# Peptides against a protein of PDB entry 3WG5: the designs that were tried, part 45

Target 1, 218 residues: chain A of PDB entry 3WG5
Amino acid sequence: LAKNIVYVAQIKGQITSYTYDQFDRYITIAEQDNAEAIIIELDTPGGRADAMMNIVQRIQQSKIPVIIYVYPPGASAASAGTYIALGSHLIAMAPGTSIGACRPILGYSQNGSIIEAPPKITNYFIAYIKSLAQESGRNATIAEEFITKDLSLTPEEALKYGVIEVVARDINELLKKSNGMKTKIPVNGRYVTLNFTNVEVRYLAPSFKDKLISYITD
Target 2, 218 residues: chain A of PDB entry 3WG5 as posed
Amino acid sequence: LAKNIVYVAQIKGQITSYTYDQFDRYITIAEQDNAEAIIIELDTPGGRADAMMNIVQRIQQSKIPVIIYVYPPGASAASAGTYIALGSHLIAMAPGTSIGACRPILGYSQNGSIIEAPPAITNYFIAYIKSLAQESGRNATIAEEFITKDLSLTPEEALKYGVIEVVARDINELLKKSNGMKTKIPVNGRYVTLNFTNVEVRYLAPSFKDKLISYITD

## One batch from the design tools (peptide; aimed at target 1 G47 Y108)

Design b2_p17_5_s4 (made by RFdiffusion4, then SolubleMPNN; from b2_p17_5, 9 letters changed)
Fold by OpenDDE base, seed 3:
Structure b2_p17_5_s4 (fold): chain B 218 residues (1-218), chain C 218 residues (1-218), chain A 17 residues (1-17)
Amino acid sequence: as target 1 above (218 residues)
Amino acid sequence: as target 1 above (218 residues)
Amino acid sequence: SKPGRVEIEALTTGSRP
């Protein structure tokens, strides 16, 4: 029996239009090869709302399940990363990672202080993050608190509160624990049961452009 | 008599957090040398709202006049570029350039179609762009129409409607025409009369990082 | 890198991806 393929790719750094291109490239490769899923190892401090929303749409339009995996230990799905995770088919976190801190800001002042977003914008993102949580059957109250309280959670807390689906130390544990789980959002209009019983794991390397962008964003 | 210095720097491509760093670096150099002004040769299709707002704030906090110059012919101050221009001490355009098209979007779909911003966001940016126009004594009705009609203007139209202050073919014509003009916003709390009678023009080159970013954004 | 909060949406006009 031909092995089902699971792709693994890394996305690290700020969420930008280039990060959208990375997501698109990685998902497209996995779609073309009819992979069982793609796992995106995510480590982001956040970034741009536009790129984030486009990434969420790209995930929701994926022909295959997209698993966001906050990895390695020390990584975060902060701010935009939380929205991306909540827009995905499955969220996993490694021990020693974090998720949350989603309050929208206009940016940083010259002194490094946060420029607060107007209440209208904050309320828009509250509605948006709650919609992502609700659509994925995740904790919408906590999703709101990621903004209103600037809440950050450990993997264990996030699992306990129903924000995420899996805590896993590595890809093998992730595959084992997520095997037989239903995607939290549809794939091509259907909730898919993941089958990781007999899979080949393929790692996607960053392109030259991806490496260059990563070098600049670090 | 020691010549007053006018710095000239180029900012080209998408408005990003890196573009903020470029503006900050360029303005800081000109501030440190007590320049009469800095001219930013701007050519942008637009970019990120956050970076744009930070750039506007950085300009407004400048210790010296910041002149936005849409240059060379064929360049544009599109979208975010228009806001940056409206937030500046003086706007100039070269013949054959454009300004406007400021409708906020959430991004582009996979098919390249515009994802419209919700009315709440659009209305926020209408209020914001109008405030920039009003504070600078520029045409607030046209500023609104840059969003509501996605209006784009030629230099001649923009001058006629009171959006910009100068049409100039080159730096020398810009200096000549803007000499004796009052800044449209304060510098250190005061409206400054520009003095370009006896100036040395100094060009600031992009850093290695700036060149790398430009190479990636082109 | 400073923890990037969700920075408000791009006024991306005209830049096709």
Scores: peptide ipSAE 0.125, ipTM 0.511, DockQ to the pose 0.632
OpenDDE base, seeds 1, 2, 4, 5: peptide ipSAE 0.030, 0.077, 0.082, 0.130; ipTM 0.518, 0.522, 0.386, 0.494; seeds 1, 2, 4, 5 fail the geometry check

Design b2_p17_6 (made by RFdiffusion4; failed a check: the pose's geometry)
Pose (drawn by RFdiffusion4):
Structure b2_p17_6 (pose): chain A 218 residues (1-218), chain B 218 residues (1-218), chain P 17 residues (1-17)
Amino acid sequence: as target 2 above (218 residues)
Amino acid sequence: as target 2 above (218 residues)
Amino acid sequence: SSSAEGLIINPLPAKPS
């Protein structure tokens, strides 16, 4: 009961209705165990707007800070993952990862051709991504360009431009650098200082169902 | 005189990429065997827009008539399934089935809440559903109400209002009543008269991949 | 190699029972 606990979970692949269930399951475990924070290792090339908005909402309502960590090297928080990142308490990127490219689309034709959205819906997701950035004090100008210019950024660029808070190689380095940082959004109405000294790290294994469903969608 | 071959397939659940694959697989089989028609027993609560549009497109390119049959009793062709029906060569409904209810939403939230669709998406789907109805000679005024009023119809109501062509209990009654009917959209440029005199019915089983994905869904 | 896939909008989700 007198411990400082950080949960680490993994989320890979398309952001779908099942991805929401994962976020909710992992975050719920951390909440019920009074964790200082949960670190989500995120690698997503794309996903659905509705599951993305549900995840952002679940993070906003989280009783503990949610740290989105674009990991491992070569991972991306592209498309839906970018909003999830902008909607969270802190963003960390591992070296060689990517963030951005969030243009909303109606989807993919028989060809694999891109089915663009009506111009006004692009404006809707611009307003939504600007809102997430402003609510978290992040660079909304660059966030808008994730859509309008299909802008993508490396870790160092994302840090310089004020989109993320940490560049870290691993969980330990992430804890060291983010220790003492305020969350970019509140936890239950209060901006919180992260206390990662003398912390117990607990890894949450993805279930059989997680790995299988992810593989199938792949 | 001649033996006419009719294929029958079952398509159930949410409309997704796998559903497009089912439509493409079943239709390709019927085309290669020079079938008079393929009948799809459709039961769907809704699904994704891009896959629905890809299915409508696949049906437009079909070299043989595609008859959408809302079957069994209790089934519905709601939301995305309505567009598939309106985009097909002939629509049949079994007693006690439903069609319509197509108001677009960005999706569902955590607590029963619904994420509203911006007006541009709504107007986009009004134009699209009116277009499918106009191209097939079906009631565009009522088709719009599937969206603007979330209108849903019984089979008897759907026939009366000119949205569908046939009300049938089974495959036997469907072939009998639809024999001699012209298709509502062309097959390769010409509106085909359906010849169901002297008919061999062939049932297509769902593949291993079909069954697995649906068991996981159940 | 993989690239971003864009944010897929689905205005026609399945209706709950």

Design b2_p17_6_s1 (made by RFdiffusion4, then SolubleMPNN; from b2_p17_6, 8 letters changed; failed a check: the pose's geometry)
Amino acid sequence: SRKPLGVEINPLPARPA

Design b2_p17_6_s2 (made by RFdiffusion4, then SolubleMPNN; from b2_p17_6, 8 letters changed; failed a check: the pose's geometry)
Amino acid sequence: SRVAKGVEIDPLPARPA

Design b2_p17_6_s3 (made by RFdiffusion4, then SolubleMPNN; from b2_p17_6, 6 letters changed; failed a check: the pose's geometry)
Amino acid sequence: SRSALGVEINPLPARPA

Design b2_p17_6_s4 (made by RFdiffusion4, then SolubleMPNN; from b2_p17_6, 7 letters changed; failed a check: the pose's geometry)
Amino acid sequence: SRVAQGVQINPLPARPA

Design b2_p17_7 (made by RFdiffusion4; failed a check: the pose's geometry)
Pose (drawn by RFdiffusion4):
Structure b2_p17_7 (pose): chain A 218 residues (1-218), chain B 218 residues (1-218), chain P 17 residues (1-17)
Amino acid sequence: as target 2 above (218 residues)
Amino acid sequence: as target 2 above (218 residues)
Amino acid sequence: SLPPALYPITFPDVRLS
């Protein structure tokens, strides 16, 4: 009861309705265990807008900070993952990862051709991504360009431009660097200082169902 | 005189990429065997827009008539399934089935809440559903109300209002009543008269991949 | 029970880029 606990979970692949269930399951475990924070290792090339908006909402309502960590090296928080990142308490990127490219699309034709969205819906997701950035004090100009210019950024660029808070190789370095940082959004109405000294790290294994479903969608 | 071959397939659940694959697989089989028609027993609560548009496109390119049959009783062709029906060569409904209810939403939230669709998406789908109805000679005024009023229809109401062509209890009654009917959209440029005199019915079983994906869904 | 839904928007998969 007198411990400082950080949960670490993994989320890989397309952001779907099932991905929401994962976020909710992991975050719920951390909340019920009074964790200082939960770190989500995120690698997503794309996903659905409805599951992305539900995840952002679940993060906004989280009783503990949610740290989105673009990991491992070569991972991306592209498309839906970018919004999830902008919608969270802190963003960390591992070396060689990517963030951005968030243009909303109606989807894919028989060819694999891109089915663009009406111009106005592009404006809707611009307003939504600007809102997430401003609510978290992040660079909304660059965030808008994730859509309008299909802009993508390396870790160092994302840090310089004020989109993320940490560049870290691993969980330990992430804890060291983010220790003492304020969350970019509130936890239950209050901006919180992260206390990662003398912390117990607990890893949440992805379930059989997680790995299987992810593999199938792959 | 001649033996006419009719294929029958079942398509159930949410409309997704796998559903497009089912439509493509079942239709290709019927085309290669020079079938008079393929009948799809459709039961769907809704699904994704891109897959629905890809299915409508696959049906437009079909070298043989595709008959959408809302079957069994209790089934519906709601949301995305309505567009598939309106985009097909002939629509049949079994007693106690439903068609319509197509108001687009960005999706569902955590607590029963619904994420609203911006007006541009709504107007986009109004134009698209009116177009499918106009191209097939079905009631465009009523088709719009599937969206603007979330209108849903019984089989008897759907026939009366000119949205569908046949009300049938089974495959036997469907072939009997639809024999001699012209298709509502062309097959390779010409509107085909359906010949169901002297008919061999062939049932297509769902594949291993089909069954697995649906068991996981159940 | 929730009403039927049409899901119109998604994001591109960057692996297809």

Design b2_p17_7_s1 (made by RFdiffusion4, then SolubleMPNN; from b2_p17_7, 7 letters changed; failed a check: the pose's geometry)
Amino acid sequence: PRPPAIYPVTFADVRKL

Design b2_p17_7_s2 (made by RFdiffusion4, then SolubleMPNN; from b2_p17_7, 6 letters changed; failed a check: the pose's geometry)
Amino acid sequence: SRPPAIEPITFADVRKL

Design b2_p17_7_s3 (made by RFdiffusion4, then SolubleMPNN; from b2_p17_7, 5 letters changed; failed a check: the pose's geometry)
Amino acid sequence: SLPPAIEPITFADVRKL

Design b2_p17_7_s4 (made by RFdiffusion4, then SolubleMPNN; from b2_p17_7, 5 letters changed; failed a check: the pose's geometry)
Amino acid sequence: SLPPAIYPIEFEDVRKR

Design b2_p17_8 (made by RFdiffusion4)
Pose (drawn by RFdiffusion4):
Order: C-alpha cells, then structure tokens, then sequence
Structure b2_p17_8 (pose): chain A 218 residues (1-218), chain B 218 residues (1-218), chain P 17 residues (1-17)
C-alpha cells in the first residue's frame, strides 16, 4: 500500500475497437492498483477514428497519468496513434521512431487506392487535433501540419517543435528523464508532478487474445 | 429449356474487409461457372463505409446478377447493409426482416453515447444513397429517409414503397417470384431478364477463414 | 430495427518520418 508503482503495457497494430478494450483493461489495472503512472509502448501504423476518439476519452478520464511511449525503435505513432499521443499526459519517443501523418481518409478502394474524405471532414479532424494539442499545451501549428502536409517527425524534431516531452531509449531512461515533469493534461482536475524515484516497474503481458487478434488484423 | 445454375451464399455480421473478401470469393465462383445468379442471404447490423463501397463496386462489376436476400426472419440489412442491397441487381426480404436505418455516425462511445457525424459526412451519404436508388430505379425519396429520419421498413412496406422487388419465405419462393424479373442494374451493360425455369440451386459453404473470424466475433 | 451505424472515417495508414 506504500509503494510507488509504474505499469508498462504494449499496444501494437491497427487501432480498432479491440485496441480500446486493451487500453481500458491496462489502464483499469493501473487505476485499481493506485499506480503512479502507466507507460504504454505504442506501435501503430493506422486505425479507426471512432476507436481513437474512445481511447483519447478513456485517457482523459484516467485516474492515473498515461504516458504514450513510441517504442521500440522503428515504431510509429502514425495516423490514429498520433491523436492518442496528443491526447495523453506525456509523450516519449524512442530513437528511430516516427510521429505524424494523420490525414483523415474514407479508406481504401479495391485497388488499394486512397479514398479521400470530403474537404470539410479534413477541417473537422484539423479542429480536433488542434484541440488536443492546445488542451495539452503542445504545438498545434505542427499538429495541424500532421494532416495538411502529411507531416511526419523524428524524435528530436518532435521535441524541438514542442510536440513531445521525452526522448528515451528504454523504460529506465524514460523514468529518469520524466521524473519531476508535470503532466500535460490533468489527472482528476489537477496537473500532477511525476514521482518516479524508488519506483517498482510492473510489465503487463499482452494476452493470447491480444497477440492473436493483432496477428489476424495484420 | 436450359439448366440455369443459381448459387446461394450466407453473409452475416458487421460489414468489414473480410466481408468484402466473402462477397468477392462467392461472386467469383458464380462468375467462373457461368451462373444465372448468385443469391446472398444477408444479415447485418452495419459496418465500415469503405468496405461497403468496395462491395457495391464489386457488385457493379459483377458479370452475373447479384440478388441480395435479407434472410432469415429476424435478419436486417441495416446501415451499411442497406447500401449493399440498393447497389445490387435485385432485393428480396423474408417475412420479419428489416431494411434501412442508415444515419451515419463517427461511432459509439464508452457509455452508450454516440459520436455525431459532421454534416458533410451526412450530406455525402445522402447523395450516395440517393444515387444508388436512382441508378437502380428504387425509391430515392424513401432511401434518403433511411438517413434523415433513421427510417426502417418491413418487407411489405419496402415493396410497397418501391425499395425492393420480392418478398419471399425461402429460396424456392424467391426463384419462383423473381423468375422473369429484369435486373434493376445492368450486368455488363445490359439489363438481364432472370431465367429461373429449370434451376439447380447450389449452396456455398463459408471457408475456414470465414468461420474463424466469425467464431472470434461471437 | 435499428442499425449499428456506418463507420465512415479511418485515419488510415500513415507514413514515417
């Protein structure tokens, strides 16, 4: 009861309804165990807008800070993952990862051709991504360009431009650098200072169902 | 005189990429065997827009008539399934089935809440559903109300209003009543008159991949 | 009956930096 606990979970692949269930399951475990924070190792090339919005909402309502960590090296928080990151308490990127490219699309034709959205829906997602950035004090100008210019960024660029808060190789370095940082959004109405000294790290294994479903969608 | 071959397949659940694959697989089989028609027993609560548009497109390119049959009793062709029906060569409904209810939403939230669709998406789908109805000679005024009023119809109401062509209890009654009917959209440029005199019915079983995906869904 | 809705928007597959 007198411990400082950080949960670490993994989320890989397309952001779908099932991805929401994962976020909710992991975050719920951390909340019920009074964790200082939960670190989500995120690698997503794309996903659905509805599941992305539900995840962002679940993070906004989280009783503990949610740290989105674009990891491992070569991972991306592209498309839906970018919104999830902008909608969270702190963003960390591992070396060689990517963030951005969030243009909303109606989807994919028989060819694999891109089915663009009506111009106005592009404006809707611009307003939504600007809102997430402003609510978290992040660079909304660059966030808008994730859509309008299909802009993508490396870790160092994302840090310089004020989109993320940490560049870290691993969980330990992430804890060291983010220790003492205020969350970019509130936890239950209050901006919180992260206390990662003398912390117990607990890893949450992805379930059989997680790995299987992910593999199938792949 | 001649022996006419009719294929029958079942398509159930949410409309997704796997559903497009089912439509493509079942239709390709019927095309290669020079079938008179393929009948799809459709039961769907809704699904994704891109897959629905890809299915409508696959049906437009079909070298043989595709008859959408809302079957069994209790089934529906709601949301995305309505567009598939309106985009097909002939629509049949079993007693106690439903069609319509197509108001687009960005999706569902955590707590029963619904994420509203921006007006541009709504107007986009109004134009698309009116177009499918106009191209097939079905009631475009009523088709719009599937969206603007979330209108849903019984089989008897759907026939009366000119949205569908046949009300049938089974495959036997469907072939009997639809024999001699012209298709509502062309097959390779010409509107085909359906010949169901002297008919061999062939049932297509769902594949291993089909069954697995649906068991996981159940 | 009612529909589950049409799910119209994907963010899609992004690119990399």
Amino acid sequence: as target 2 above (218 residues)
Amino acid sequence: as target 2 above (218 residues)
Amino acid sequence: STGNGIFPIFIGNGTSA

Design b2_p17_8_s1 (made by RFdiffusion4, then SolubleMPNN; from b2_p17_8, 9 letters changed)
Fold by OpenDDE base, seed 2:
Structure b2_p17_8_s1 (fold): chain B 218 residues (1-218), chain C 218 residues (1-218), chain A 17 residues (1-17)
Amino acid sequence: as target 1 above (218 residues)
Amino acid sequence: as target 1 above (218 residues)
Amino acid sequence: MKGAGIEPIEFGYGKRA
C-alpha cells in the first residue's frame, strides 16, 4: 500500500506577506504530492492583519488538511498566529507554548506604549475571530476574549476550553493523537477524517528566500 | 458684539496615534473657547487605519464644526486623509491638491511592491468609507471608487462629484465661501449653519511634542 | 514614493527594543 505522506514545515517569526508566500509554497507542495496533510510548526509573536487574513484564506482553500502545531516548547501562536490557528483544519500545541493575545494594536508610541485600535477596528476583528471559531466548532467566547481581555492560554487551558484539539510533545505524538479526528473545517467542502496509520513524514525546508527574509526581519 | 473665533491648525504627515493626539488637542482647545469652528489644514499621504478611525470618531464627537482643508497647494488628503475628510463637517481643498487613493494596503513586499489587503479588509473599508459619505450627504459611489479604483481627484473634480463642499485658495476665501453653509454632519445632534461674518482667526501651533514626532516620522 | 495607503493593522508584540 502506498504510504500516505504528511508534510511538516516550520513558520517562525512575524506574519508578513512573506509568511503568506511560505504558507502558499508549503501547502502547494503538499497538494501536488496528494499529501494526507501538512503540519505547520508555528512560532509567531504576531504580525500584519492582512497577511494573516490571506493565510487564513489560503488554508481554507487548501485541497488538503492544514494542521497548525504551536511548536517547539516556548513557541507561541500570538496575535495573528491565533487567527491562523483558528482558521485551520486542526490545532495542536506542545507543552510550554501559548495561544492568544489577539488585541489589534495600531503600533507603538514613541515611549513604546501600545496604541490601541479604535473600537470599530477592534470590533471588526472580534467579529472575524468569532467567525473563525464558530466555523471550526471552537470556543467563540474565548476567541472574543483573546481580543477583549487580551487573553493568553496554555495548551491545557486551550484544550479544556475547546480552542484546540491536541496537546502533543512531538510530531509522532501529534500524528498518534490526531489519527481518526475529523478536520474542524471542510476540505473541498467536506470534513475529512485524518488517517495517520501508515504515513511517511516529509520535512520541507525553507527556501533560500525564506531564510533570508527571516534573517532580515529578526 | 463678541467676535466668533475660528481656530486654524496644521496637521501634516502620516496619520498615527500622535495625529489623533493633535486632533484631540486642537479640537479641545477650540471647544473650550466656544469657537465657531476649527479648520484643520491637512496634508497627509495616509497612515494607520486605527488612528484614522479614532480621528473620525473624535471629529464626530466634536462640540464644534471641524473643517478639513486640504492645504497648501501640493498637499493631499491621501488614503487615511480622505476618510478623515469624509468624516468631517466640511471639506475644502486648495487648487493643486488631491483627495482619494484609499485602497487599504498591507504594506510593501521586499521588492517594494504593494501587498494588497485581503478582500475582507478591503470590503470593510469600502463599507466604512461609503458610510462616511452617506452620513455626510457626499458621493458614496466615488467614495467606493477611492478604494476599488484607487481613484484620486482634483479639487474641481471632487467638487463636481459632490465629494467636497469648497474650493478655496486661502483661509479668507474658505471663510467667505463656507459662510452660511450647513455642516455635512451634525454637531451635537444638529446640523449647524456656519457663521463666518464676524470672526477672528486664531492659529494653533503644534506643541513641542507635535514638532518632535513629525520630525522623527519624516 | 511611499504609497498612500492605510498601513496594516499589526497584531502582536512589536520587536523588543
Scores: peptide ipSAE 0.106, ipTM 0.384, DockQ to the pose 0.290
OpenDDE base, seeds 1, 3, 4, 5: peptide ipSAE 0.097, 0.123, 0.077, 0.092; ipTM 0.555, 0.573, 0.367, 0.550; seeds 1, 3, 5 fail the geometry check

Design b2_p17_8_s2 (made by RFdiffusion4, then SolubleMPNN; from b2_p17_8, 9 letters changed)
Fold by OpenDDE base, seed 4:
Structure b2_p17_8_s2 (fold): chain B 218 residues (1-218), chain C 218 residues (1-218), chain A 17 residues (1-17)
Amino acid sequence: as target 1 above (218 residues)
Amino acid sequence: as target 1 above (218 residues)
Amino acid sequence: MKGAGIEPIEFGRGKRA
């Protein structure tokens, strides 16, 4: 019986067009190998809204379940990371991580203060994040509050409010806890029940290009 | 008779939050000295939509006329630069410059191809750029086409289509040609007739911080 | 020079909890 494969890859840093390329590469590898799922260990302070929306679309087009795992402890799915998570098949968080703070900003002033986005932009992203939550059967009210209140949640709060599905300390606990869960969005038009019984975990390393880009953007 | 002062400052490179700070600083200096106007020599390939919108707002809040001058020859008011121009009191272009290409993009793929923005984002910016054109009495149809067709115009075309007000080779020609023109948007709630008779031109240099940021973003 | 598209809205850095 060929062991079902679960891929694990790390995405860390700002969400950019290069982050989209990382997601695309990782998901494509996992799709080609008919993996049971891919887990993306995500640690991001945020990034570009555009790259975020493309990543969400790429996840939604995945032929296999894409699990966003906010990891390691101290990591965040902040801002763009929250949208990506809400657009994924399953969200997990490690203890000591955070999710939220999704207010679109126009940037930082010279003094480091946030420059607020115009209400029209904010309203657009409110509608978008609510749609992601609704489509995934997650808490759309809290999703809105990630913007309107700039809310950030702990894993325990996020689980309690129905924003995420799993709190797990590591990949093994994640696989154990998520086994038998249904994806929160469809895979190939169907909700998939995750089967992590007797899986092989394969870690994907960043490409040379991924490393170079991370070096430039850090 | 105290000579009326016209300030000239250069803004070159990507539009970022730091570019907003440059605009703010330059306009503030010119406001404090009760300048007749400030001319911003703009050369930008584009940049952040957020910074762009803040710059537009800062220009609209100016107590003096802000003239965007696409300069020198070979310069562009591309993408974000077009919005800034359309949000200003007067637009001038030097021969051999360009304006337009305002399609919001999500970024570049690894192969350097443009990642298209979702229609909802594109539609938002269409509405925004049309509003800027309408408010300034400029061609809103062409403003829309800067996005929908990714249109770029020469100075002569932009003048012909009523996107800009002046084609000028240098600051002296700009002052000469724009003398007696009304601002395309209000200053302190009123349209101002520019008076460039017997003006002193003062050049503003980038601050140390401006230079450092430009060095990091280049 | 391909006009750089409007780089989209950055989302702020989430305050670390």
Scores: peptide ipSAE 0.123, ipTM 0.449, DockQ to the pose 0.504
OpenDDE base, seeds 1, 2, 3, 5: peptide ipSAE 0.118, 0.120, 0.076, 0.113; ipTM 0.539, 0.553, 0.557, 0.523; seeds 1, 2, 3 fail the geometry check

Design b2_p17_8_s3 (made by RFdiffusion4, then SolubleMPNN; from b2_p17_8, 9 letters changed)
Fold by OpenDDE base, seed 2:
Structure b2_p17_8_s3 (fold): chain B 218 residues (1-218), chain C 218 residues (1-218), chain A 17 residues (1-17)
Amino acid sequence: as target 1 above (218 residues)
Amino acid sequence: as target 1 above (218 residues)
Amino acid sequence: MKGAGIEPIEFGIGKKA
């Protein structure tokens, strides 16, 4: 019996247009091989809103389930990473990771203080993040508070509040716990029940270009 | 008779949170000195949408008229610069400058192609740029086309289509041509008639920090 | 020509001190 394949890829660092290209490449490879799913090990402090929205759209257009896994311990799905997670088919977090802190900022003033986004921008992203939460059957109130209160959550809190679906220490525990779960958003218009009973895990490495860009942007 | 003061300051390079700080500093100085107006000599390829929207808001909150002057010849008010101009009390352009190219982009793909913003973002900025044009009595159709067609205009075209108010070669010609014009948006809730009949021009230099940041971001 | 783009809103977590 041909083993169902699960791809695992890492995305680390700032969310940029290059991060979109990584997502697109990884998902495309997994789609071509008719994978059961792809797991993206995500560790990001945030990044560009436009790249984030494209990544969310690319995930939503995926022919296979895309699982965002905040990993390893010490990693975060901060800011743009939270939006990406909320737009995905399943969210998992490792112990010692975090999610949230989604307030749009204009950047830093000369004194290092945060320059706040104007209310129009903030309200746009409030509406957007709430939409992602609602579309995925996740806690839209907490999603809003990721912006309005700049809230950050532990994995246990995020699970408790219905922001994420799995807390897992490693890929094997993730596969075990998510086996039989339904995707939180549709895959090709249908909610899919994940089947990880007989899967082969395949790791995708960053391209040479992906490595170079991460080095320049970090 | 105390001469009315007109401040002139330069903003060059990418629009960032630091550019907001420059606008805020320059306008604040001019407000404190009860200037007749401040002229911002603008040369920008664009930049961050959030910083742009804050700059627009800061201009709209100004106690004095803020004139955006696309200067010198060869300069542009591209992308974010166009929004800033459309949000200002008066727009001037020098010969050989340009305005427009306002399409939101997510960045560049690995092959250097533009990654388009998703329709939600594009539509948001279409609505925003049209609002700025309408609020200022400028051509909202052309403002939309700055996004939808990525339109760029010469000073003569921009004047002809009612996007800008003045074509001027230098500050003296700008002051002469804009004398007696009404601001396109209110100052403290009132449309002001500019009085440049007996003005002293004062140049504001960038702070040390402004210079350093421009160097790092360029 | 670096296309004149509205650079996206960055979402940054403050630099960890």
Scores: peptide ipSAE 0.090, ipTM 0.386, DockQ to the pose 0.318
OpenDDE base, seeds 1, 3, 4, 5: peptide ipSAE 0.038, 0.091, 0.085, 0.033; ipTM 0.520, 0.637, 0.502, 0.484; seeds 1, 3, 4, 5 fail the geometry check

Design b2_p17_8_s4 (made by RFdiffusion4, then SolubleMPNN; from b2_p17_8, 9 letters changed)
Fold by OpenDDE base, seed 5:
Structure b2_p17_8_s4 (fold): chain B 218 residues (1-218), chain C 218 residues (1-218), chain A 17 residues (1-17)
Amino acid sequence: as target 1 above (218 residues)
Amino acid sequence: as target 1 above (218 residues)
Amino acid sequence: MKGAGIEPIEFGVGKKA
């Protein structure tokens, strides 16, 4: 029996237009091979709102399930990363990771202090994050509090409060626990039941450009 | 008589956090040498709002006059570039350049269409750009129209409408025309009269990192 | 040509200085 293919790719660092290109490339590869799913190992402190919204749109347009996996331990889906996760077909977190802290900021002052976004901007993103939560059947109250209280959650809390679907230590546990789950948003207009029985895991390496950008941004 | 030093540096491409680092580096070098001014040759299609606001703040904190020069012919100070210019001590444009098109966008859809910013974001940037224009004694009505009408101006129009201070073909004409002008905003709390009599022009080269980032973003 | 746009809002957790 032909094995179901699951792709795994890593996205680490600030969410930028280059991060969009990474998501697009990785998802496109997995779509071309008719993969059962792609798992994106995500570790981000946040980044650009525009890039985030484009990434969410790209995920929602995917021909296959896109799973956001906050990994490894010590990683976070902070700020923009939380929106990306909430816009995805399934969210998993490794133990020792975090999600949340979604308060929009205009940036950092020269002294490192946060320049707060005006209420009008904050309210826009409250509406947006609540929409993502509601559309995926995730906790919209907590999604709002990710902004209003700058809330961050552990994997156990996020699971308990219905923000995420899986806590998993590694890819094998993720595949095992998510097998038979329905996607939280549609794939091509339909909720898909994940089939991770007898899968082949394929790792996607970052491109040379991805590596070069990482080297410059680090 | 010791020559007054004027630095010239180039900033080309999208406004990002790396562009902030370039501005900071260039201004810092010129400050350390107690330059009469630094001229930043600017060619930008726009970029990040946060980076733009940080750049404006860095310019306003400069110990020396920072002149934004839209150069060469064919260049633009588009979107974020207009805000940067309006936040500076003097604006010059070369013939055949443009300024404006400041409508905030959430980005581009996959089909290349502009995703418009919500009214709340647009109104924030209207207030901000008007503030920059008012503080510098530049045309606040036109500054607003850079957003509300997505207005772009020629150098001749921008000069006529009181958006910019100088039209100049090259650095020599810029120095000649701006000699004896007062800065449009304070330097260390005082409006400075520019002295470009018997100046030494020093060109700052982009760092290796600047070149590498340009190569990746192009 | 990527059109002229102010890309709004960064979502960042504070750069730890």
Scores: peptide ipSAE 0.091, ipTM 0.553, DockQ to the pose 0.467
OpenDDE base, seeds 1, 2, 3, 4: peptide ipSAE 0.111, 0.084, 0.064, 0.103; ipTM 0.548, 0.518, 0.602, 0.542; seeds 1, 2, 3, 4 fail the geometry check

